# Peptides against a protein of PDB entry 1ZZD, part 2

Target 1, 109 residues: chain A of PDB entry 1ZZD
Amino acid sequence: FQVVNPYLLRDLVDLGIWDEGMKQYLITQNGSIQGLPNVPQELKDLYKTVWEISQKTIINMAADRSVYIDQSHSLNLFLRAPTMGKLTSMHFYGWKKGLKTGMYYLRTQ

## One batch from the design tools (peptide; aimed at target 1 S54 Q55 K56 S89)

Design b1_p10_1_s1 (made by RFdiffusion4, then SolubleMPNN; from b1_p10_1 with S1M D4F)
Fold by OpenDDE base, seed 3:
Parts: C-alpha cells; sequence; structure tokens
Structure b1_p10_1_s1 (fold): chain B 109 residues (1-109), chain A 10 residues (1-10)
C-alpha cells in the first residue's frame, strides 16, 4: 500500500513541479524523490524514505528513546541489500548502544 | 573488530 506524503505533495506543488507525471513517478519510486533533479537537496533530506536513511541513525534514535519508553516497542530496520557485514554491524552496534532488551525486525526491499 | 562504518550509509 502506497500513499503520497501530504506534506511532500504540498511542497512539490509549491515548487510548481507537481503534475500527473510526478505523481506516477512517486508511485513507481515508492515515494522516493532522491532521483528528481528539480527538487532542492534540503527537501530530499527531509523526505528520505526508510530505505534512504542510515540505519545507524535509526539505532541511535531508538537508543535515545529507550531511556524514557517501554522496551516493548520493537525496532524496525530497513536494508535494500543486506549483507553479512551490515547485519553484523547493526547487531553489535545495537548491543553497544544498550539495546539489549528490544526486539529487532529486519526488513528488506 | 566489528566495522560499524558499514551502516553509516543506507
Amino acid sequence: as target 1 above (109 residues)
Amino acid sequence: MVDFSLIDEP
């Protein structure tokens, strides 16, 4: 199920580049705007999809939240092309950051 | 040991 981010839609309209072609592009790209030449980099950074964000950053944010929230919430990680090296790094980095009681879900594209 | 730089990038 794919839905266009309403805030992204607004910003693309404000840029004057929204049209049916853009809509179709976003659908085919699963919401990614990283390949669009007419979009400022600041917006590309703002609207990164889960597949376009460093999972190290995701782990860091989870570690920060874990101080104040119940560990019952699971951590979802996303890799387009998982490798043994990346999996090992994520596992041990999470361990290093103190995420010992949280459940990890790895999703691949 | 473990190379954590492997997860610095998506």
Scores: peptide ipSAE 0.177, ipTM 0.797, DockQ to the pose 0.770
OpenDDE base, seeds 1, 2, 4, 5: peptide ipSAE 0.173, 0.070, 0.073, 0.169; ipTM 0.792, 0.700, 0.687, 0.792

Design b1_p10_1_s2 (made by RFdiffusion4, then SolubleMPNN; from b1_p10_1 with D4E)
Fold by OpenDDE base, seed 3:
Structure b1_p10_1_s2 (fold): chain B 109 residues (1-109), chain A 10 residues (1-10)
Amino acid sequence: as target 1 above (109 residues)
Amino acid sequence: SVDESLIDEP
């Protein structure tokens, strides 16, 4: 389990904002830098955690690499606050995108 | 109907 992406760490160091306080902040934020005012937006976009990206994007990427997902390459989806509507949408959209077979794993925060 | 927009955002 790694809270801080090593590339993120590098970039934060390059920005000169890496310190013990930053480390503790990231730990408490589960690796999220979205709340940091001194981080460029481009880096925030690059280092979005799984909870901070559209799961539609995840599904799109999965569909792009393979329409057939086996157990070894199961699709993991992440919802901070799952609802029946969102779950239905994910299943529907996944099916629509050709993910006809395979395994889905839902993670909640 | 299913609303696909529900998963447009995190």
Scores: peptide ipSAE 0.219, ipTM 0.827, DockQ to the pose 0.811
OpenDDE base, seeds 1, 2, 4, 5: peptide ipSAE 0.096, 0.073, 0.088, 0.079; ipTM 0.737, 0.713, 0.731, 0.729

Design b1_p10_1_s3 (made by RFdiffusion4, then SolubleMPNN; from b1_p10_1 with D4F)
Fold by OpenDDE base, seed 1:
Structure b1_p10_1_s3 (fold): chain B 109 residues (1-109), chain A 10 residues (1-10)
Amino acid sequence: as target 1 above (109 residues)
Amino acid sequence: SVDFSLIDEP
């Protein structure tokens, strides 16, 4: 797996803040730059990890893709702190959006 | 009723 997006790496180098310390930090943070004080907000918005994106957005994108791909394709969802409420919400939202399969893979941090 | 707002945020 890759911890650092190649484009993120480039941008961090361009900012002059890439070094071994930064590398180790990103490894421990699973690629998240949200906590870095020396990174512009615009880059933080651009390089959100799966844990930092609304899963509703993920479901929406999946629903859009389902029109063009085999319905057997699986969906991966990511929750830092899953709750039954969130799981139920995701399940029924996916159903509402017309996902032909209610089954998905849940990843937790 | 299902509250879809629960998944509006990460």
Scores: peptide ipSAE 0.255, ipTM 0.839, DockQ to the pose 0.828
OpenDDE base, seeds 2, 3, 4, 5: peptide ipSAE 0.209, 0.249, 0.245, 0.248; ipTM 0.817, 0.838, 0.835, 0.839

Design b1_p10_1_s4 (made by RFdiffusion4, then SolubleMPNN; from b1_p10_1 with S1M D4E)
Fold by OpenDDE base, seed 1:
Structure b1_p10_1_s4 (fold): chain B 109 residues (1-109), chain A 10 residues (1-10)
Amino acid sequence: as target 1 above (109 residues)
Amino acid sequence: MVDESLIDEP
C-alpha cells in the first residue's frame, strides 16, 4: 500500500471502485489515476502525481522560498520525458526567476 | 531563444 496515497485509497474505496485490479493498475501507473474513466475529474485534479503537475510552478515556488532558506537546499524536478530543450528552458527560467543556483536534481520516470 | 513553454510540455 506504500505506492498508494492513503487518502487516495480512501476515496477510491468510498467510490466503490477499489479492488485488486485497481491496486495493480495503480502500481503499474505509479499512482496515476488520470487514465481512469470511473474517477471524477475533481479527484484527478487533486491526486496528480509529480509527473503530472507543472514543473514551472515548482520552480516558482522554489524561487519564492529561496529568499527564506539556505542556498544549499536542493530543488527536485520531475520530467517524464526530458529533452535538452526542456532542460535549457528550465535552467533559464530558474535563472530569470532569481534562483541563486541553477543546479537541481532531475528525476525521470 | 529559450522557450519557457517547453517546461511543461508532455
Scores: peptide ipSAE 0.094, ipTM 0.738, DockQ to the pose 0.587
OpenDDE base, seeds 2, 3, 4, 5: peptide ipSAE 0.064, 0.088, 0.078, 0.066; ipTM 0.702, 0.735, 0.722, 0.721

Design b1_p10_2 (made by RFdiffusion4)
Pose (drawn by RFdiffusion4):
Structure b1_p10_2 (pose): chain A 109 residues (1-109), chain P 10 residues (1-10)
Amino acid sequence: as target 1 above (109 residues)
Amino acid sequence: EEELMEADIS
């Protein structure tokens, strides 16, 4: 099979740019839209892949919501070019933010 | 601690 994010999908049709220079490009690009030449910046900002969101924001939003969480939450973490240093900073950052669950799975590469 | 809080974690 293969299906595109329906919200991203609606917007590409609404711009008529849902030409084939898309279904194909999207698949051989991990479903990213940054650096597509013909897409508005607002859409780029709205449809960031998790690999394109700083794990810093991920952790901050997790810290925000955690004061309302009696237990904990499954905080999966995503690193692009993973170094031991970046992982160390990610662990400490979540640790200092007071999180109960610093990391569920680390998805990488 | 400050260095790690300011480090890049992407």
Fold by OpenDDE base, seed 1:
Formats: sequence, C-alpha cells, structure tokens
Structure b1_p10_2 (fold): chain B 109 residues (1-109), chain A 10 residues (1-10)
Amino acid sequence: as target 1 above (109 residues)
Amino acid sequence: EEELMEADIS
C-alpha cells in the first residue's frame, strides 16, 4: 500500500487544501503534487517523487555516499520511460563518478 | 506498473 509523506500531509493541511478529494488525488497520482495549481512551487520542488527527480542527481548522491562506505552497495534508479540511450548514459556517468563496483537496480513505471 | 531490473556496474 501507499502512504502519504507525513510532512507533505502537514504542509497541505497548513495550506488548508487537505481533504478527502486531495487524498484520493495523491493516491491516483502516486504521491505527486506537481499538477496541483494551488500548491506553491517551493513545495513542489521540495516534494518530488522518485519519478520526478533527475537520476543524474541520484547518481551524484550515490557517489557522495560511496566515500563513506567501504563496501559495494546497491543503488536504485527510477525512470518513467527508459531508453537505451538513457541507460547507457547513466551507466557511463556512474562509472565516471566513481561507481565502479556494485549493482544498481532499475525500476520502471 | 513497475518493472525491476538489475545491472552490474562492476
């Protein structure tokens, strides 16, 4: 089952726009608020789903984490509409950033 | 729908 981010819930309540309709909307949108016209852009930038974040950024964060991990670790990547070109680019970018060992998991919607 | 794939980057 899917759970709404409690911090997002709080902010939506503070905006006075939380109701049953909003709840159902979030469920159908898999937690995305990007399409809501009554939500400030700052909150949209703050609450991005895994499908809305640049995977390049994810790889960068993984590379940063690898500095503190002496063992190979798993990385999850999320692409809404993956292409071979995107996959190849991510692979080589990860290599360039120092992710030379380990496995990454690709999730597609 | 979701699909999970594994890729070795080593």
Scores: peptide ipSAE 0.017, ipTM 0.376, DockQ to the pose 0.045
OpenDDE base, seeds 2, 3, 4, 5: peptide ipSAE 0.016, 0.015, 0.014, 0.016; ipTM 0.374, 0.368, 0.379, 0.378

Design b1_p10_2_s1 (made by RFdiffusion4, then SolubleMPNN; from b1_p10_2, 4 letters changed)
Fold by OpenDDE base, seed 1:
Order: C-alpha cells, then structure tokens, then sequence
Structure b1_p10_2_s1 (fold): chain B 109 residues (1-109), chain A 10 residues (1-10)
C-alpha cells in the first residue's frame, strides 16, 4: 500500500492543511503535492515523487553510489510516459556513466 | 497501471 513520506506529513501538519481530505488527495495523486495551491514552491521542489524527478539525476546518483559499492547492484528507473528515444538515451547515458556491471529496472505508470 | 521492465546496462 502507499505510504506518505513522514517528513512530508510533518510539514503538511505544520502548515495546518493535513486532514482526511488531504490524505485522500495524496492517495489519488500518488504522493504528489505539485498541484496543491496552498503549499509553498520550496516544499514542492523538496518533495518530488519518483515520477517527478529527472531520471538523468537518478542515473547520476547511481553512478556516484557505484564508487562505493564493491558488488553488482541494480537501479530502478521510473518514467511516466516513456518514449523509445528517451529509453535509448537513458540506456546510453547510463552506460556512459559507467553502470556497466548493473541492471536497471524501468517502471512505468 | 504499473509495468516493470528490466534491461542490462552493459
């Protein structure tokens, strides 16, 4: 089941906008607060779901982590609406960044 | 719906 980010929950409570309606909203929006008019932009920038984060950034972070990992690892990528061009670019970018010993998993909504 | 795909990055 879907779990709300505890830090996001805290901040929404601090804003005084957390209630049952907000809970249901987040469930229907898969945790996204981007559409909420009463949430500061700085919080929207802070709390992005896996569907809202640049996958290039995800690959960069994975490449950075691989420096400290001595064993094979896997990477999860999330795309809301993947295209063949985007998938191809992602594959070559990951390869270029040195993720040669791993396998990535693509999740689509 | 969620679809899972996997691919080797090598």
Amino acid sequence: as target 1 above (109 residues)
Amino acid sequence: DEELLNADVS
Scores: peptide ipSAE 0.017, ipTM 0.336, DockQ to the pose 0.046
OpenDDE base, seeds 2, 3, 4, 5: peptide ipSAE 0.011, 0.016, 0.014, 0.013; ipTM 0.349, 0.331, 0.343, 0.418

Design b1_p10_2_s2 (made by RFdiffusion4, then SolubleMPNN; from b1_p10_2, 5 letters changed)
Fold by OpenDDE base, seed 2:
Structure b1_p10_2_s2 (fold): chain B 109 residues (1-109), chain A 10 residues (1-10)
Amino acid sequence: as target 1 above (109 residues)
Amino acid sequence: DEELLNADVD
């Protein structure tokens, strides 16, 4: 499967930091570049993995998309370390945003 | 059309 985002690969090459060691690092980090000290923050923000993106943002995007999709589509939420507080917050926030899908799927790493 | 959001762990 694709371990590294093709655009991320390009940008890492442009930064001059792509090598076999970097490749192995990304494999062990499941594609995350958040821990790399020599990568600009704007790139880290751009290339957040699904586990690193704010789920609030995902919910907002899902709410925006809901006007174009039927109720058969489900929202997927990704939490690395789910807590009851986070789950509760997401539940109420999603409801507040008026998601048309009555079910979202919680996926844990 | 008011529907409650349900959470499902899958």
Scores: peptide ipSAE 0.014, ipTM 0.333, DockQ to the pose 0.081
OpenDDE base, seeds 1, 3, 4, 5: peptide ipSAE 0.016, 0.005, 0.009, 0.012; ipTM 0.332, 0.306, 0.318, 0.326; seed 1 fails the geometry check

Design b1_p10_2_s3 (made by RFdiffusion4, then SolubleMPNN; from b1_p10_2, 6 letters changed)
Fold by OpenDDE base, seed 4:
Structure b1_p10_2_s3 (fold): chain B 109 residues (1-109), chain A 10 residues (1-10)
Amino acid sequence: as target 1 above (109 residues)
Amino acid sequence: DEALLNADVD
């Protein structure tokens, strides 16, 4: 089940490039606009899918947020091709950054 | 391993 990001949809409509072809392209690309030549880089940077964001960055952001809460927020990570090495590294990195509970849930593509 | 963490977008 896939739903197009409503904000992305709005911006694509505002650009005048939204059509049935674009819709099908996004479905095929699992929501990624990184390969579109007619989309400004600013929007590409803004609308990275969960599979296109470094999970290290996500961990860093979670660690920063944890400073302001009593208990660490649930952390969900997304990896395209997880390996045991990557999983182990993420766990240790989260611990190093001071996350209280570490990874809560992992999804794979 | 920092390299492994940064390789999650492959």
Scores: peptide ipSAE 0.032, ipTM 0.428, DockQ to the pose 0.281
OpenDDE base, seeds 1, 2, 3, 5: peptide ipSAE 0.018, 0.019, 0.009, 0.019; ipTM 0.441, 0.350, 0.386, 0.426

Design b1_p10_2_s4 (made by RFdiffusion4, then SolubleMPNN; from b1_p10_2, 3 letters changed)
Fold by OpenDDE base, seed 2:
Structure b1_p10_2_s4 (fold): chain B 109 residues (1-109), chain A 10 residues (1-10)
Amino acid sequence: as target 1 above (109 residues)
Amino acid sequence: EEELLNADVS
């Protein structure tokens, strides 16, 4: 069960490329539009799925938010293919950025 | 498919 992002749906309709075929494509691609040749790169950047967003950016955003909260965020990171090297790098980077609490959940496909 | 791992980094 997947629900298409309503804003993505709107933009695809505005592009005139929304149809049943597109719907089925999104379902098979778990919401990803990265492989669509007729979608502007700006929209691809905007509608990256959680698996396509740089987790470094997520860590940066979490660090920024930590300034405004007393309790640390429960940080969820998503890695499609985690390796020990990636995990180690994320650990040190998060520490360097001064997160009050490090990674709480690691989600993988 | 998602797997949830409890990974404490601090």
Scores: peptide ipSAE 0.020, ipTM 0.347, DockQ to the pose 0.045
OpenDDE base, seeds 1, 3, 4, 5: peptide ipSAE 0.016, 0.014, 0.018, 0.016; ipTM 0.335, 0.362, 0.436, 0.342

## One batch from the design tools (peptide; aimed at target 1 K56)

Design b1_p11_1 (made by RFdiffusion4)
Pose (drawn by RFdiffusion4):
Structure b1_p11_1 (pose): chain A 109 residues (1-109), chain P 11 residues (1-11)
Amino acid sequence: as target 1 above (109 residues)
Amino acid sequence: VEPVEDMPLPP
């Protein structure tokens, strides 16, 4: 099979740019839209992949919501060019933010 | 695109 994010999909049709220079590009690009030449910046900002969101923001939003969480939450973490140093900072950052669950799975590469 | 990961290191 193969299906595109329906919200991203609606927007590409609304711009008529849902030409084939898309369904194909999108799959051989991990479903990323950053650096597509013909897409508005607003769409780029709205449809970031998790690999394109700083794990810092992920951790902050987790800390924000956690004061309202009686238990904990499954906080999966995504790293692009993973070094031991970046992982260390990610663990400490979540640790100093007071999180109960610093990491569920680490998805990488 | 790789995001900036400027989180602090532990002491």
Fold by OpenDDE base, seed 5:
Structure b1_p11_1 (fold): chain B 109 residues (1-109), chain A 11 residues (1-11)
Amino acid sequence: as target 1 above (109 residues)
Amino acid sequence: VEPVEDMPLPP
């Protein structure tokens, strides 16, 4: 089942924009607030869903962490609409960044 | 809303 991020809920309440309509909107949008005009950009940046974060950034962070670990991370990537070209680019980029292993798991929406 | 993935295709 879907659960609203409790910190997001708090911040929306503090903004005075939490109501039943907002709740239904979040359910319909799978937790995304990116399309809401009455939410500050700072909060949008803070509360990105896994489908809204650049996977390139995730790869960068994984590569940075890999320097300090012996075993490779279980790298999970999330793509809404994967293409062969995009997947290939991600694999090559991961290789270029020195990841010890390839993609562990790809999740699609 | 989709993540921005500005990755060029390999040659």
Scores: peptide ipSAE 0.027, ipTM 0.374, DockQ to the pose 0.694
OpenDDE base, seeds 1, 2, 3, 4: peptide ipSAE 0.006, 0.018, 0.017, 0.011; ipTM 0.326, 0.325, 0.339, 0.308

Design b1_p11_1_s1 (made by RFdiffusion4, then SolubleMPNN; from b1_p11_1 with V1M)
Fold by OpenDDE base, seed 5:
Structure b1_p11_1_s1 (fold): chain B 109 residues (1-109), chain A 11 residues (1-11)
Amino acid sequence: as target 1 above (109 residues)
Amino acid sequence: MEPVEDMPLPP
């Protein structure tokens, strides 16, 4: 079950580009607006799906949180097309940033 | 949107 981000919906309406075609596009694109030429880049950056955000950034944020969080927390990483090399590099990077080994999980689409 | 796969990253 896919739900369009209500804030994205609002902004698309405000841009005057929301219609049935746009709705169907979003459904087929799993909520991604990255391929839309008529959407400002700022909105594309704002409304990146979990599959489009930099997981390195997510790891950085998690590492920062770990400074203040004593209890173990799980980090979810999202990769559309995971490769062994990418997984290894992500794990290594997380470790280098101070995350506990095995602290994060991979979720794929 | 629900992920289709959920697994720990390799150690």
Scores: peptide ipSAE 0.006, ipTM 0.302, DockQ to the pose 0.090
OpenDDE base, seeds 1, 2, 3, 4: peptide ipSAE 0.006, 0.000, 0.000, 0.005; ipTM 0.306, 0.276, 0.297, 0.298; seed 1 fails the geometry check

Design b1_p11_1_s2 (made by RFdiffusion4, then SolubleMPNN; from b1_p11_1 with V1M V4I)
Fold by OpenDDE base, seed 4:
Structure b1_p11_1_s2 (fold): chain B 109 residues (1-109), chain A 11 residues (1-11)
Amino acid sequence: as target 1 above (109 residues)
Amino acid sequence: MEPIEDMPLPP
């Protein structure tokens, strides 16, 4: 299975920091580069994994899409450590933002 | 289902 985003791989190669050690690091980090000190912050922001993006932002994007469709698109949310409180807040926020369909898929790490 | 009240997302 591909753990590393191909575009990220390209950029890491271009930076000259791609090696076996980096490969193993990314495998252990499930593709995250957030902890790498030798990677520019701009790239870290660009290559956030689905686990590193604010789910609030995901809901906002879904709400924006829902304005133009009859039914909300399938909404996939990713939480590392879901709690009942967080889930409830997410549902309420989705409702507040006018989502026609609540959370469709919840994924946990 | 309509929520009872707004609940902020955690930061």
Scores: peptide ipSAE 0.011, ipTM 0.406, DockQ to the pose 0.126
OpenDDE base, seeds 1, 2, 3, 5: peptide ipSAE 0.000, 0.011, 0.006, 0.010; ipTM 0.329, 0.319, 0.338, 0.293; seed 1 fails the geometry check

Design b1_p11_1_s3 (made by RFdiffusion4, then SolubleMPNN; from b1_p11_1 with V1M V4E)
Fold by OpenDDE base, seed 5:
Structure b1_p11_1_s3 (fold): chain B 109 residues (1-109), chain A 11 residues (1-11)
Amino acid sequence: as target 1 above (109 residues)
Amino acid sequence: MEPEEDMPLPP
């Protein structure tokens, strides 16, 4: 599997900060660049991993899409450290937003 | 990094 997003790789090369150390860092961080001090915030926002994107935003997007489809898109949520409180909140929030179905798949890290 | 969303608990 490809660990590094090819577009991210290009941008890091264009910034002149790509080297073997950066490569090893990304591998150990599962592709996350959020901890890198020499990367602009705009790139950090652009290249968030699935573990770093707000799941609330994902729910909002799913709710918006559901307006145009008969059956809800499969909603996949990603939580590194799920708690009962977080899961319950997500379910209720999704319901409140009008999702036709609850959470389809929860992936943990 | 985990998402920083803070969802309130249901009543």
Scores: peptide ipSAE 0.014, ipTM 0.366, DockQ to the pose 0.697
OpenDDE base, seeds 1, 2, 3, 4: peptide ipSAE 0.006, 0.007, 0.006, 0.006; ipTM 0.322, 0.304, 0.327, 0.318; seed 1 fails the geometry check

Design b1_p11_2 (made by RFdiffusion4)
Pose (drawn by RFdiffusion4):
Formats: structure tokens, sequence, C-alpha cells
Structure b1_p11_2 (pose): chain A 109 residues (1-109), chain P 11 residues (1-11)
């Protein structure tokens, strides 16, 4: 099989750019839209992959929501070019933010 | 004090 994010899908059709320079490109690009030559910036900002969102924002939103969480939450973390240093900063950042769950799985590469 | 945990890593 293979199916595209239906919201991203609706928008690509609404621009008529859903030509084949897409279904193919999208798959051989991990389903990313940044740096597509013909896509508006707004769509680029709205359809960031998790690999394209700073784990800093992920941790901040987790900290924000956590004051309302009686228990905890499964906070999966995603690192692009993972170094031991970046991981260390990620752990400490979540730690100093007072999170109960600093990390569930680390997905990487 | 803070201690660095051992992560569970998936690929």
Amino acid sequence: as target 1 above (109 residues)
Amino acid sequence: PFELPTPTVLF
C-alpha cells in the first residue's frame, strides 16, 4: 500500500500540484515537504515531520500539559543527527522542566 | 541530584 496525510493531501490537490512530481518525491523523502520547490511556506510550517520539530518544543509542550496530568505521559523523543551531547541536553532539559517521564522510546538516525 | 539515565533506543 501507501497513503499520504489526508490534510496534506487535500491541500496539494487544492493547488493542482498533486502531479506525479509528488507521490513519488514524497515517498523517497520520508514524507517531508520542506524544500519542495513548489509548496507554500505556510504548508511547510504546518506539516513538519517530528524529525523537523525541535525536541525542545516537544519537551516544552509536554511540560505545559503536565501540570494538568495527575499521572504522567508517554513522551517519545526523536533525534536526527544524534550525538551523546545532544541526548544529554535533551535529558537534562526534560529533567529541569520537572517532567516525570523524561523519555519513553528514543527513535533515532 | 541529576543522574543520566540509560535510554531505550529504537531504530
Fold by OpenDDE base, seed 1:
Structure b1_p11_2 (fold): chain B 109 residues (1-109), chain A 11 residues (1-11)
Amino acid sequence: as target 1 above (109 residues)
Amino acid sequence: PFELPTPTVLF
C-alpha cells in the first residue's frame, strides 16, 4: 500500500516541481524519485523506497541491535528483483553476522 | 563455507 510522505511533498513543493503531473508520476513509480533528473542527489538519497535500500545495511543494523534483544528479531528483507545469488548471499551474510533470524519475511515487488 | 565465488549486491 502507499502512504503520502508529507516531508517529500514539502521538499518537492520547495523545489517548485510539484504539480498534478508529478503526483501521477510518483503514483506510477510507487513513490520512487530516483528517476527524476531535476531532483538533487541529496534528496534521492534521503527518500529511497524500501526497494532501494541496501539490505546489507539493514542486516548490519539488525546485528548491531541484536545485543539488546533477548530472543530474536523479526527481521524482514526486501528485494525488488530477487535472484538466487542475492538470496544465498543474504542468508549466508546474516548467518555469519550471528543473526538468530536472518529472514523472517522476504518481500518482493 | 559461506563465501560465494561471485560477488553479489545485497540490495
Scores: peptide ipSAE 0.155, ipTM 0.632, DockQ to the pose 0.077
OpenDDE base, seeds 2, 3, 4, 5: peptide ipSAE 0.043, 0.046, 0.017, 0.135; ipTM 0.351, 0.396, 0.347, 0.598

Design b1_p11_2_s1 (made by RFdiffusion4, then SolubleMPNN; from b1_p11_2, 4 letters changed)
Fold by OpenDDE base, seed 3:
Structure b1_p11_2_s1 (fold): chain B 109 residues (1-109), chain A 11 residues (1-11)
Amino acid sequence: as target 1 above (109 residues)
Amino acid sequence: PFVLPTPIIVF
């Protein structure tokens, strides 16, 4: 389902670029602002969708936390277009990083 | 692990 991000809305209003066209654009882009030329890169970095976040970074952060976790992470991964090669690489990378659970669920677009 | 084809979309 779809959720309105009130912080993104506020920032777009503050930029003076919020209108009905922008609203429809965001809906068609599934919330992505990466393609907008009139949005600062700082905001693009802040409002990355799950499909625009490096899953390697997610795995790294999970590994960093793992030393303090008794059982395991319910780590979910998001890949827009998964391939067998990508999945294999991610699983082995998570394993090499010492994760007990490298991927609980995989979400695809 | 299970694969979910229906994502949550935030905008």
Scores: peptide ipSAE 0.036, ipTM 0.557, DockQ to the pose 0.072
OpenDDE base, seeds 1, 2, 4, 5: peptide ipSAE 0.027, 0.029, 0.030, 0.025; ipTM 0.534, 0.540, 0.540, 0.521

Design b1_p11_2_s2 (made by RFdiffusion4, then SolubleMPNN; from b1_p11_2, 7 letters changed)
Fold by OpenDDE base, seed 4:
Structure b1_p11_2_s2 (fold): chain B 109 residues (1-109), chain A 11 residues (1-11)
Amino acid sequence: as target 1 above (109 residues)
Amino acid sequence: PYVLPKPVIVE
């Protein structure tokens, strides 16, 4: 089920663009605001959905935290439309970064 | 030592 992000709602109201049409748009877009022309890029960057976040950055952050983890992360990766090349690159990148678990689960949309 | 889980694809 879908639940509104209260912070996103607040910011859209502050922009003066919240209405029933916007509500329905967000529902159809599964929460993505990337396609909205009247939303500043700063907010688009802030409210990225999991499918819009760089998984390379996720791997980097996991690698940074790994020194403080006794065993390993249950690191899940999210790709909207995975390809063999993309998956291979991600796997080797995580390995190169020293992650014990580079991909616990792969989620796809 | 422990065995790491194998990745699983979940939609």
Scores: peptide ipSAE 0.019, ipTM 0.445, DockQ to the pose 0.412
OpenDDE base, seeds 1, 2, 3, 5: peptide ipSAE 0.013, 0.011, 0.015, 0.018; ipTM 0.412, 0.370, 0.379, 0.498

Design b1_p11_2_s3 (made by RFdiffusion4, then SolubleMPNN; from b1_p11_2, 6 letters changed)
Fold by OpenDDE base, seed 2:
Structure b1_p11_2_s3 (fold): chain B 109 residues (1-109), chain A 11 residues (1-11)
Amino acid sequence: as target 1 above (109 residues)
Amino acid sequence: PYVLPTPIIVY
C-alpha cells in the first residue's frame, strides 16, 4: 500500500505543481519523483524511494553503528530487481564490513 | 532471513 508523505506533499504544493494530475502520476510511479522535470535535484535526492537508495550506503551506515550495537542489526535490504550477482556482491560486502547480519530480510518490489 | 515483497516506502 501507499502512504502519503506529508513533507513531499508540502514541497510539491510549494513548487506550485500539485494537482490531480500530479497525484495520479505519483500513484502510477509508486511515489517516485525522479522523473519529474519541474522538481529540483535536491528534492529528488531527498525524496528517494527505498528502491532508489544505494544499499551500499545502507550497509556502510550499518557498519558505522554496529560497533555500538549489543547483539546485531536487523538490517533489511531493498532491491527492486534482485539478481544472484547483486546478492552475492551485497553479501560479500556486508561480510567485509564486519556485519553480523548483512541481510535480515531482503525486500523486493 | 527471508525474501519478502514490501510496500513502497518514500523517505
Scores: peptide ipSAE 0.038, ipTM 0.566, DockQ to the pose 0.070
OpenDDE base, seeds 1, 3, 4, 5: peptide ipSAE 0.029, 0.020, 0.030, 0.022; ipTM 0.547, 0.523, 0.558, 0.478

Design b1_p11_2_s4 (made by RFdiffusion4, then SolubleMPNN; from b1_p11_2, 5 letters changed)
Fold by OpenDDE base, seed 4:
Structure b1_p11_2_s4 (fold): chain B 109 residues (1-109), chain A 11 residues (1-11)
Amino acid sequence: as target 1 above (109 residues)
Amino acid sequence: PFVLPTPIIVY
């Protein structure tokens, strides 16, 4: 199901670009604003869907937090279209970063 | 630990 992001809605209203067309656009794009020409890059960087976030960055942040976690991290990774090569690379990268759990669940679109 | 289809999450 789809949920309205109230912060995104507010910012789009503040930009004066919220209307029925924008609403339908967001629905069809599953919440992505990356393709909108009238949205500043700062907001595009802020409002990324889970499929638009670098999982390498997610792994890095998890590794940084790992020193403060006693057991292990339930780290979920999100890949729109995973490949064996990508998964292998991600697993080894997480391993090299010292993660006890490099991927708890793999989520796919 | 396994593969799951998941709904799209908007941040």
Scores: peptide ipSAE 0.032, ipTM 0.555, DockQ to the pose 0.072
OpenDDE base, seeds 1, 2, 3, 5: peptide ipSAE 0.029, 0.030, 0.021, 0.030; ipTM 0.548, 0.549, 0.541, 0.547

